# Peptides against a protein of PDB entry 3QIS, part 146

Target 1, 334 residues: chain A of PDB entry 3QIS
Amino acid sequence: PSLELSRREFVFENVKFRQLQKEKFQISNNGQVPCHFSFIPKLNDSQYCKPWLRAEPFEGYLEPNETVDISLDVYVSKDSVTILNSGEDKIEDILVLHLDRGKDYFLTISGNYLPSCFGTSLEALCRMKRPIREVPVTKLIDLEEDSFLEKEKSLLQMVPLDEGASERPLQVPKEIWLLVDHLFKYACHQEDLFQTPGMQEELQQIIDCLDTSIPETIPGSNHSVAEALLIFLEALPEPVICYELYQRCLDSAYDPRICRQVISQLPRCHRNVFRYLMAFLRELLKFSEYNSVNANMIATLFTSLLLRPPPNLMARQTPSDRQRAIQFLLGFLL

## One batch from the design tools (peptide; made by RFdiffusion4, then SolubleMPNN)

Design b2_p17_4_s2 (from b2_p17_4, 7 letters changed)
Fold by OpenDDE base, seed 2:
Structure b2_p17_4_s2 (fold): chain B 334 residues (1-334), chain A 17 residues (1-17)
Amino acid sequence: as target 1 above (334 residues)
Amino acid sequence: DEDYLERMLKEMREELS
């Protein structure tokens, strides 16, 4: 069996978080026998492609002189955004298109990624007074390393270190502030807030806006701004409640005094974000007659975002653990 | 909570200016 490929090199320019890009090519059976094609892993890989890439179809049959269009889809989800922001991964891959009893055909994938405030740590974002797209990539790497070290110091040292001659970090990330301040000003009376999905085009505009500017007003509907806040919280590499405190939150869920003590042990930026979000959500609940938002709905929604199980416990989360996590958050909403 | 959110608005504007 043999194939002819219309293209073997693909370039994905300006790849962004949650923005789908597609490149298409055609394969043709120029042989005399039917062939089965499939994308196969390289010798050391478990998957035929990186997590941000997909081929569609990834396998199929071609009769003699038959042709099929294959789509190469690039999509950066929450699962790939952090490693792309840090430059640990890149928009580079090699696909192996295999023919049963035939040859391998190599496809080269290349491109560039544009960093996002989505998937960046709270510690790094508190050190960014400018939009992330204005920050040099070298400085982003340094800010992530410094932020990791500062988080560890903040967890180990109950004593405020004299933060040396470095610029004072923001109390909360400007991106969270922009989202929450917008919702507080404009969305408290919005019917079905956090229950109605946003528009995908508006979500992309909001993400691009937060990555490139410090706007006076966020574009899009209140529903899109609300969903952008959820997406932001979901994309955090470390949740607002650090993984180290997860079990203690569950254990304290029915003691409001212990719950507050657990939150007091968060790193400064995480603690500030948690308090800021809880203050906003309590204000939003005052308008429940207008926005149809209740404490149980909010606690259920935000618990999965703010109080995530550590990766090692993710597969073992019981319904009881979920209920305790919800109860923990309810103690801050009521 | 309202007074806290308004203070945060003011402080963040001053820090970003």
Scores: peptide ipSAE 0.431, ipTM 0.941, DockQ to the pose 0.635
Fold by OpenDDE base, seed 1:
Structure b2_p17_4_s2 (fold): chain B 334 residues (1-334), chain A 17 residues (1-17)
Amino acid sequence: as target 1 above (334 residues)
Amino acid sequence: DEDYLERMLKEMREELS
């Protein structure tokens, strides 16, 4: 069997978080026999492509002289955004299109990723007084490394770090502040806030706005701004409540005093973000007659974002654990 | 909570100016 490919090199320029890009090519069976094609893993890889890449179809049959269009879809989700922001991964891959009993055809994928405040750590963002797109990639790496070291120090030392001559970190990331301040000013009376989805185009505009500027006003509907906050929290490499405290939150869920003690042990930036979000959400709940928001809905929604199970426990989360996690958050909303 | 959110608005504006 043999194939003819219309293209073998693909360039995805300016790849952004949650922005789908598509490139298409054709494969044609120029042989005399039916062939089965599939994308196969390279040696030592478990998958035929990186998590941000997909081929559709990834396998199929071609009769003699049959042609099929294959779409190469690049989409950076929450699962790939952090490693792309840090430069640990890149928009580069090689796809192996295999013919059963035939040849391998190599496709080269290349491009560039544009860093996002989405999927960046709270610690790193607290050190960024400028939009992330204004920060050199080399400095982003340094900020992430420094953020990790400060997180470890803050977990070990209840002592205020003697803030030497380095610029003081922001109390909360400017991106969270912009989102929450907008919602506080404009969305407290918004019917079905956090229940109605945002518009995908507006979400992309909000992400691009936060990545590139410090706006006076966030573009888009209140629903899109609200969903952008949820997406931001979901995309965090570490949730607002650090993984190390997850079990202690569950164990304390019915003791409000212990819950507050657990939160006090968060790194400064995480603790500040948690307090800021809880203050906002309690304020939002005062307008429940207008916005149809209640404490149980908010607790259920935000618990999955703020209090994620550690990766090693994700598969073991019981309904009881979920209920405890919700109860933990309810103790800050009521 | 309102006073806290308004204070945070002011403090963050001062830090970002």
Scores: peptide ipSAE 0.417, ipTM 0.939, DockQ to the pose 0.634
Fold by OpenDDE base, seed 3:
Structure b2_p17_4_s2 (fold): chain B 334 residues (1-334), chain A 17 residues (1-17)
Amino acid sequence: as target 1 above (334 residues)
Amino acid sequence: DEDYLERMLKEMREELS
C-alpha cells in the first residue's frame, strides 16, 4: 500500500487559550489495494499527539484512488494551558501516520503560543502589574518558579515574606479584580447570573482583553464576564483553596471556626482571592430578589472551582465529600 | 462587604498606577 500526502508540514501561528485552529491536508491512496491508515504513538509515547492537538479522522480506510481530508485541530484547553504558559511545552509535535503493511509518514507540527493569564498561578499573577502579553517569557518562567517557592514557604510557615527586597505583590491578581469589580458594579441585578452561558466570541474578547490590557471596562455581557470568571477559576493550576488544604476543609465543613482557621493557612494571594470572592458573592446574594441567585446554587457552582480534590483523589470523590465541600463554602456565604 | 469591595478597588488602583 502507498499514500500520497498533500502536505507534511503544518504551522500554527499565534495559538491562544480556548481558540481552535485548524489545518487540513489530503491523503490519497495511489496504490492498487485498499489501505488502512492510523495515527500511532511514537516510541515511548502513550498518545499519537500532544493533548492540545487532534487529528480528525485519526484512522480510516481508503479504497484505490480514494482521497480523504484530515483536519489537524489545535485547541489549548485548561489541561494544556499551564504547561504552555510556562514554556514547559511548546506548539511542536511530530505525528506518525501509519499505513497498515506500508510505511510510516511523518508530519511536522510547529508554531507559537501566546501566553494567557488563564492557567497562570495566583502567585505569579500577583507579581504581574502589567498584562501577561507584555511580560517576557523568560520573566514568566522566573515568576512561576519564584511563586512556587513562595507558596511552599508560606504553607510551611518557615519564612515570613521578606517585605523589603522585591516589589510588593498585588493583593489579588488584577485579572480577578477586573472581573469581580465589573460584576459587582454592573451585574448584581442581572437575572440568572452564573446560570446563563456567555457568548463564545465575547469570552474570547474578554480573555484577549485581560491578556493584553488593563481595561477600564471589560467588554461583553454580564453573562460573558461571569463565565470568564468561572473559566479563570477552572483554569488555575492550583485552586483558590490549595490542594494541601482540601481534606482539612472537608473535615471542618460543619465547624465555622475551624473553617476560618483553615482559610487563614492559605498562601497570602490565595487567601486574599478567597476573601475577595466570598465578599463579592455575599454582596451578590443581597440582590437575590433581582438576580435569582441563592446560596446553595452559588456554593454548588463555586465548590467545584475553588475546592477541587487533588488529582490523585478526583476519581475517589464521594457524594459525601462533595456535600462537605459545599457545606464548607456555605459557611462563608451565609 | 460593599465597603471592603470599594476599598479593594481603591487599593488595587493605587497599586496598578
Scores: peptide ipSAE 0.418, ipTM 0.939, DockQ to the pose 0.626
Fold by OpenDDE base, seed 5:
Structure b2_p17_4_s2 (fold): chain B 334 residues (1-334), chain A 17 residues (1-17)
Amino acid sequence: as target 1 above (334 residues)
Amino acid sequence: DEDYLERMLKEMREELS
């Protein structure tokens, strides 16, 4: 069996978080026998492609002289954004199109990724007084390394030695401040806030706005701004409540005094973000008659974002653990 | 909470100016 491919090289320029790009090509059976094709893993890979790439269809049958269109879809989700922001991964891959009882055909995928404040650590964002797209990639790497070192020092209760040479970090990321301050000013009376979805076009505009500017006003509806805050919190490489404190939050869930002590042990930026979000959410709850928001809904929604199980425990989360996590957050909303 | 949110607004504006 043999195939003819219309194209073998694909370039995805200016790939962004949550923005789908598609490239298409044709495969034709130029042989005299039916053939089965499939994309197969390379040697030592578990998947036929990187997590941000998909082929559709990824397998199929072709009769003699039959042609099929294949779509290559590039989509950066919350699961790929952090490794692309750090430059650990890149928009480069090689696909192996295998023909049963035939030869392999290689496809080259290339392109460039544009960094996002979504999927960047709270520690790194507190060091960024400018939009992430204004920060050189080399400086992003340095900021992530410095952020890791500050987190480790905080966990070890080490006093930072050199107060003198680096610019003072922000109390909270400017991106969280912009989102929360907008919602506090304009959305407290918004009916069904955090219950009505945003518009996808407005979400993309908000992401691009936060990545490229410090706006006076965030574009889009209050629902889109609210959903952008949820997406931001979900995309964090480490949740607002650090993984190291997860079990202690569950163990303390029914003791409000111990809950406050656990939060006091968070790294400075994480602790500031947590306090800022809780202050905003308590203000939002004062307007429950207007916005239909209640403490149980908010606690249920934000618990999955703020208090995630560590990756090694995800498969073991019980309904009891989820209820304790909700109860922990309720102690800060009431 | 309102006073805290207003203070945070002021402090962040000063730090970003």
Scores: peptide ipSAE 0.418, ipTM 0.938, DockQ to the pose 0.641

Design b2_p17_4_s3 (from b2_p17_4, 6 letters changed)
Fold by OpenDDE base, seed 5:
Structure b2_p17_4_s3 (fold): chain B 334 residues (1-334), chain A 17 residues (1-17)
Amino acid sequence: as target 1 above (334 residues)
Amino acid sequence: DENFLKEMLEEMKKELS
C-alpha cells in the first residue's frame, strides 16, 4: 500500500483560548490495492495527538485512486489553557499517519500560543496590574512560581505575606473586578441573567478585551458578560475554593459558623474573590422580581464552578456530596 | 453588600491608576 499527501507541514499562528483553527490536506491512494489508514500514538504516548489537536477523520479506508480530505483542528479548551499559558506545553506536535501493512507518514504541527487571563491562577492575576498580553512570557513563569510558593507558605502558616515586596498585589484580579462591576452596574435588572447563553462572537471579543486592555466598559450583551464570568471561573487551574478545603466544605455544609471559618482559611486572593462574588450574587438576588434569578438556581450553577472536587475524587462525587456542596454555598446567598 | 461593591470599585480604580 502507498499514499500521496498534499501537505505534511502545518503552522497555526496566534492560537488563542476557545478560538478554533482548521487546516486541511488530502490523502490519495496511489497504489493498486485498498488501504486502511489511521493516526497512531508515538512511542510512549497514549494518544495520537496532544489534547488541543484533533484529526477528522482519524482513520478510514481508501480504494485505489480514492482521495479523502482530512481536517486538522486546533482548539484550546479549559483542559489545555493553563499548561499553554505557563509555556509547559507549546503549539508543537508530530502526527504519525500509519498505513496498515505499509509505511508511516509524519506530519509536523507548529505555531505560537497567545497567553490568556483565562486559565491563569488567581495568585498570578493579583500580581498583574497590566493586561496579560503586555506581560513578558518570562515574567509570567516567575509570577506563577512565586504565586505557588506564597500559597504554600500561607497554607503552612510559616511566614506572613511579605507586605514589603515592591508592588502590593491587587485585592482581586482586575479581570474578575471588570466582569463583576459591569454586571453589578448594568445587569441586575436583566431578565434571565445566567440562564440565557451569550453569543460566541461576543465571548471571543470579551476574552480578547480582557487579555489586551483595561476597558472602561466590557463589550457585548449582559448575557455574554455573565457567561464570560462563568467561563473564567471554570477555566481557573484551581477553583475559588481551594481543593484542600473541599472535604471540609462538605462536612460543614449544615453549620453556617463552621462554613465561615473554612472560608477564612482560604489564601488571601481566593478569600477576597469568594467574598466579592458572594456580595455581588446577594445584590443580584434582591432584584429577583426583574431578573428571574433565585438562590437555588445560583447555588446550583456556581457550586460546580467555585467548589470543584479534587482531581483524585472527581470520578467518585456522589449525589449526596453535590447536595452538600450546594447547601454550603446557599449559606452565603441567604 | 452594595457599600462593599462600591468600596471595591474605588480601591481598584486607585490601584490601577
Scores: peptide ipSAE 0.325, ipTM 0.918, DockQ to the pose 0.644
Fold by OpenDDE base, seed 3:
Structure b2_p17_4_s3 (fold): chain B 334 residues (1-334), chain A 17 residues (1-17)
Amino acid sequence: as target 1 above (334 residues)
Amino acid sequence: DENFLKEMLEEMKKELS
């Protein structure tokens, strides 16, 4: 069997977080026999492509002289955003289109990724006084390395080394401050806040706005700004409550004194973000008559974002663990 | 809480200026 491919080289320019890009090509059976095609893993790979790439269809049959369109879809989710922001991964891949009893056809994927404040660590963002798109990629790598070292020192209760001529970090990421300050000013009376989805176009505008500017006002509806905050918290490589404290939060869930002690042990930026979010959410709950927001709804929603199980637990919670996690957060909302 | 949110606003404005 043999195939003819309309194209073998694909370039995805200016790939961004949560923006789908598509490139299409045709494969044609120019042989005299039916053939089966499939995308196959390279040697030592578990998947035929990187997590941010997909082929559709990824397999199929072609009769003689049949042609099929294949879509190559590039989509950076929360699962790929962090490694792309750091430059650990890149918009580069090689796909192997295998023909049963035939040849392998190689497809070259290339392009560039534009970094996002979404999927960047809280520690790194506290060191960024400018929009992430103004920060050189080399400096982003250094900021992530320095942020990791600061986190480890904070967890070990090590005395901060004399911060030499380094600029004082922000108390909270400017992106979190912009989102929360907007919601505090404009959304406290918004009916069904955090319950109504935002608009996808507005979400993209908010992400692009936070990545490229320090706006006086965030664009979009209050629902889109609220959902952007949820997306931001979900995309964090390390949740606001660090994985190292997860079990201690569950164990302390019914002791408000121990809960506060656990939070006091968070890295400075994580602790500040947690306190800032809790202050905002308690303020929002005062307007429950207008916004239909209650403590149980907020605790249930934000617990999954702020208090995630560590990766070593397969990101799974028992019903008991989930209830303890919710109870932990309720102790800061009530 | 309202005062803390206002204090954070003024601090962040100062740190980003």
Scores: peptide ipSAE 0.351, ipTM 0.925, DockQ to the pose 0.630
Fold by OpenDDE base, seed 2:
Structure b2_p17_4_s3 (fold): chain B 334 residues (1-334), chain A 17 residues (1-17)
Amino acid sequence: as target 1 above (334 residues)
Amino acid sequence: DENFLKEMLEEMKKELS
């Protein structure tokens, strides 16, 4: 069997978080026999491609002189955004198109990723007084490393943060402030807030706006701004309530005094973001007659975002654990 | 809560100026 490929090199320029890009090519059976093709893993890989890449179709049959179009889809989800922001991973891959009883065909994938405030740590974002797209990639790496070390020091030592960092960190990320301040000003009376989905085009505009600017006003509907806040919280590499405190939150869920003590042990930026979000959500609940928002809905929605189980416990989360997590947040909303 | 949100607005404006 033999194939002809219309191209073997693919370049994905300016790849962004949640923005799908597609490149197409054709494969033709120029042999005399039917053939089966498939994308196969390289010798040491479990998958035929990186998590942000997909081929469609990834396998199939071709009769003699048959041609099929293959789409290479690049999509950066919450699962790939953090490692691409840090430059730990890159928009580079090699695909192996295998022909059964034939030869391998190599496809080269290349391109560039544009960093996002989505999928960046709260600690790093508190050190960024400018939009992430204005920050040199080398400085992003340094900010993530310094943020990790500061988080560890704050958890291990009740020592005051040595104010020896040349610039005082923000109290909360500017991106969280922009989203919450917009919702507080403009969305408190919005019917079905956090219940109606945003528009995908508006979500992309909001992400691009937060990555590139400090706007006076966020673009899009209140529903899109509300969903952008949810997406931001979901994409955090470390949730607002750090994984180290997850079990203690569940154990304290019915004691409001202990719940407040657990939150007081969060790293400064995480604690500030938590208090800021809870203040906003309590304010939003005062307008429940207008916005149809209630404490149980909000607690249920935000629990999965703010109080995520550690990756090792994710598969073991019981309905009881979820109810305790909801009850923990309810103690801050009521 | 409203006062805290307004205080945060003024602090963030000062820190980003």
Scores: peptide ipSAE 0.353, ipTM 0.925, DockQ to the pose 0.628
Fold by OpenDDE base, seed 1:
Formats: sequence, structure tokens, C-alpha cells
Structure b2_p17_4_s3 (fold): chain B 334 residues (1-334), chain A 17 residues (1-17)
Amino acid sequence: as target 1 above (334 residues)
Amino acid sequence: DENFLKEMLEEMKKELS
């Protein structure tokens, strides 16, 4: 069996978080026998491609002189955004298109990723007084390393923040502040806030706006700004409530005093973000007659974002654990 | 809570100016 490929080199320029890019190519059976094609893993890889890449179709049959279009889809989700922001991964891959009883065809994927404040740690963002796209990639790496070290020091209660040499970190990321302040100012009376989805085009504009500027006003509807806040919280590499405190939150869920003590153990930036969000959500609940928002809905929605199970416990989360997690947040909303 | 949100606004404006 043999194939003809219309293209073998693909370049995905300016790849962004949640922005789908597609490149298409054609494969043709120029042989005299039917063939089965598939994308196969390289040696030592578990998957035929990186998590941000997909081929569609990834396998199929071709009769003699049959032709099929294959789409190469690049999409950076919450699962890939952090490793691309850090430069740990890049928009580069090699796909192996295999023919059964035939040869391999190699496809080269290349491109560039544009860093996002989405999927960046709270600690790193608190050190960024400028939009992330203005920060040199080398400085992003340094900020992430420093952020990890400062998180560990804060958890260990070892060293007072030496106030001396570096610019004081922000209390909360400017991106969270921009989103929450916009919602507080403009969305408290918005009917069905956090219940109506935003527009995908507006979400992309909001993400691009937060990555590239410090706007006076966020573009888009209140629903899109609200959903952008949810996406931001979902994309955090470490949730607002750190994984180390997850079990303690569940264990304390029915004791409001212990719940407050657990939150006091968060790293400074995480604790500030948590308090800021809870203050905003309590203000939003005062307008429940207008926005149709209630404490149970908000607690249910934000629990999955703020209080995520550690990766090793995801498969073990019980309905009881979820209810305890909701109850934990309810104690800050009521 | 409203005052805290307003205080945060003024602090963030100052830190970003």
C-alpha cells in the first residue's frame, strides 16, 4: 500500500489559550490495494500526538484512488495551558501516519504559543504588574520558579517576607481584580449571572484583553465576563484552595471556626484571592432578586473551581466529599 | 464587603499606576 500526502509540514502561528486553529491536508491511496491508515505513537510515547493536538480522522480505510481530508486541530485547553505558558512544552510535534503493511509518513508540526494569564499561578501573577504578553519568556520562567519557592516558604511559615529588595507583590492578580471589579460594578443586577453562558468570541476578546493590556473596562457582556472568571479559576495550575488543604476543608466543612482556620493557612495570594472572591459573591447575593443568584448555586458552581481534589484523589471523589466541599464554601457565603 | 471591594479597587489602582 502507498499514500500521497498533499502536505507534510504544518505551522501554527500565534497559538492562544482556547483558540482553535485548524490545518487540513489530503491523503490519497495512489496504490492498487485498499489500505488502512492510522496515526501511531512514536517509540516511548503513549499517544500519537501531544495533548493540544488532534488529527481528525486519526484512522480509516481508503480504497484504491480514494481520498480523505484530515484536519489537524490545535487547541490549548486548561490541561495544556500551564506547561505551554512556562515553556516546558512548545508548539512542536511529529506525527507518524502509519499504513498497515506499509511505510510510515512523518508530519512536522511547528509554531509558537503566546503566553496567557490563564493557566499561570496566582503567585506569578501577583508579581506581574504588567500584562503577561509584555513579560519576557525568560522572566516568566524566573517568576514561576520564585513563585514556587515563595509558596513553599509561606506554607512552612518560616521566613517573614523580607520587604526589602523586590517590588511588593500585588495582593491579588490584576486579572482577577479586573474581572471581579467589572462584575461588581456592572453585573450585580444582571439576570441569570453565572447561569447564562458567555459568547465564545467575547471570551476570546476578554482573554486577549487581559493577556495584552490593563483595560479601564473589560469588553463583552456581563455573562462573558462572568464566564471568563470561571475559566480563569478552572485554568489555575494550583486552585485557589491549595491541594494540600483539600482534605482539611472537607473535614472542617461543618465547623465554621475550623473552616476559617484552614483558609488562614493558605499562601498569602491564595488567601487574598479567596477572601476577595467570597466578598464579591456575598455582595452579589444581596442582589438575588435581580440576578437570580443564590448561595447553593454559587457554592455548587465555585466548589469545583476553588476546591479541586488533588490529581491522585480525583478518581476517588465521593458524592459525600462533593457535598462537604459545597458545605465548606456555603459557610463563607451565608 | 462593599467597602472591602472599593478599598481593593483603590489599592490596585495605586499599585498599577
Scores: peptide ipSAE 0.377, ipTM 0.931, DockQ to the pose 0.634

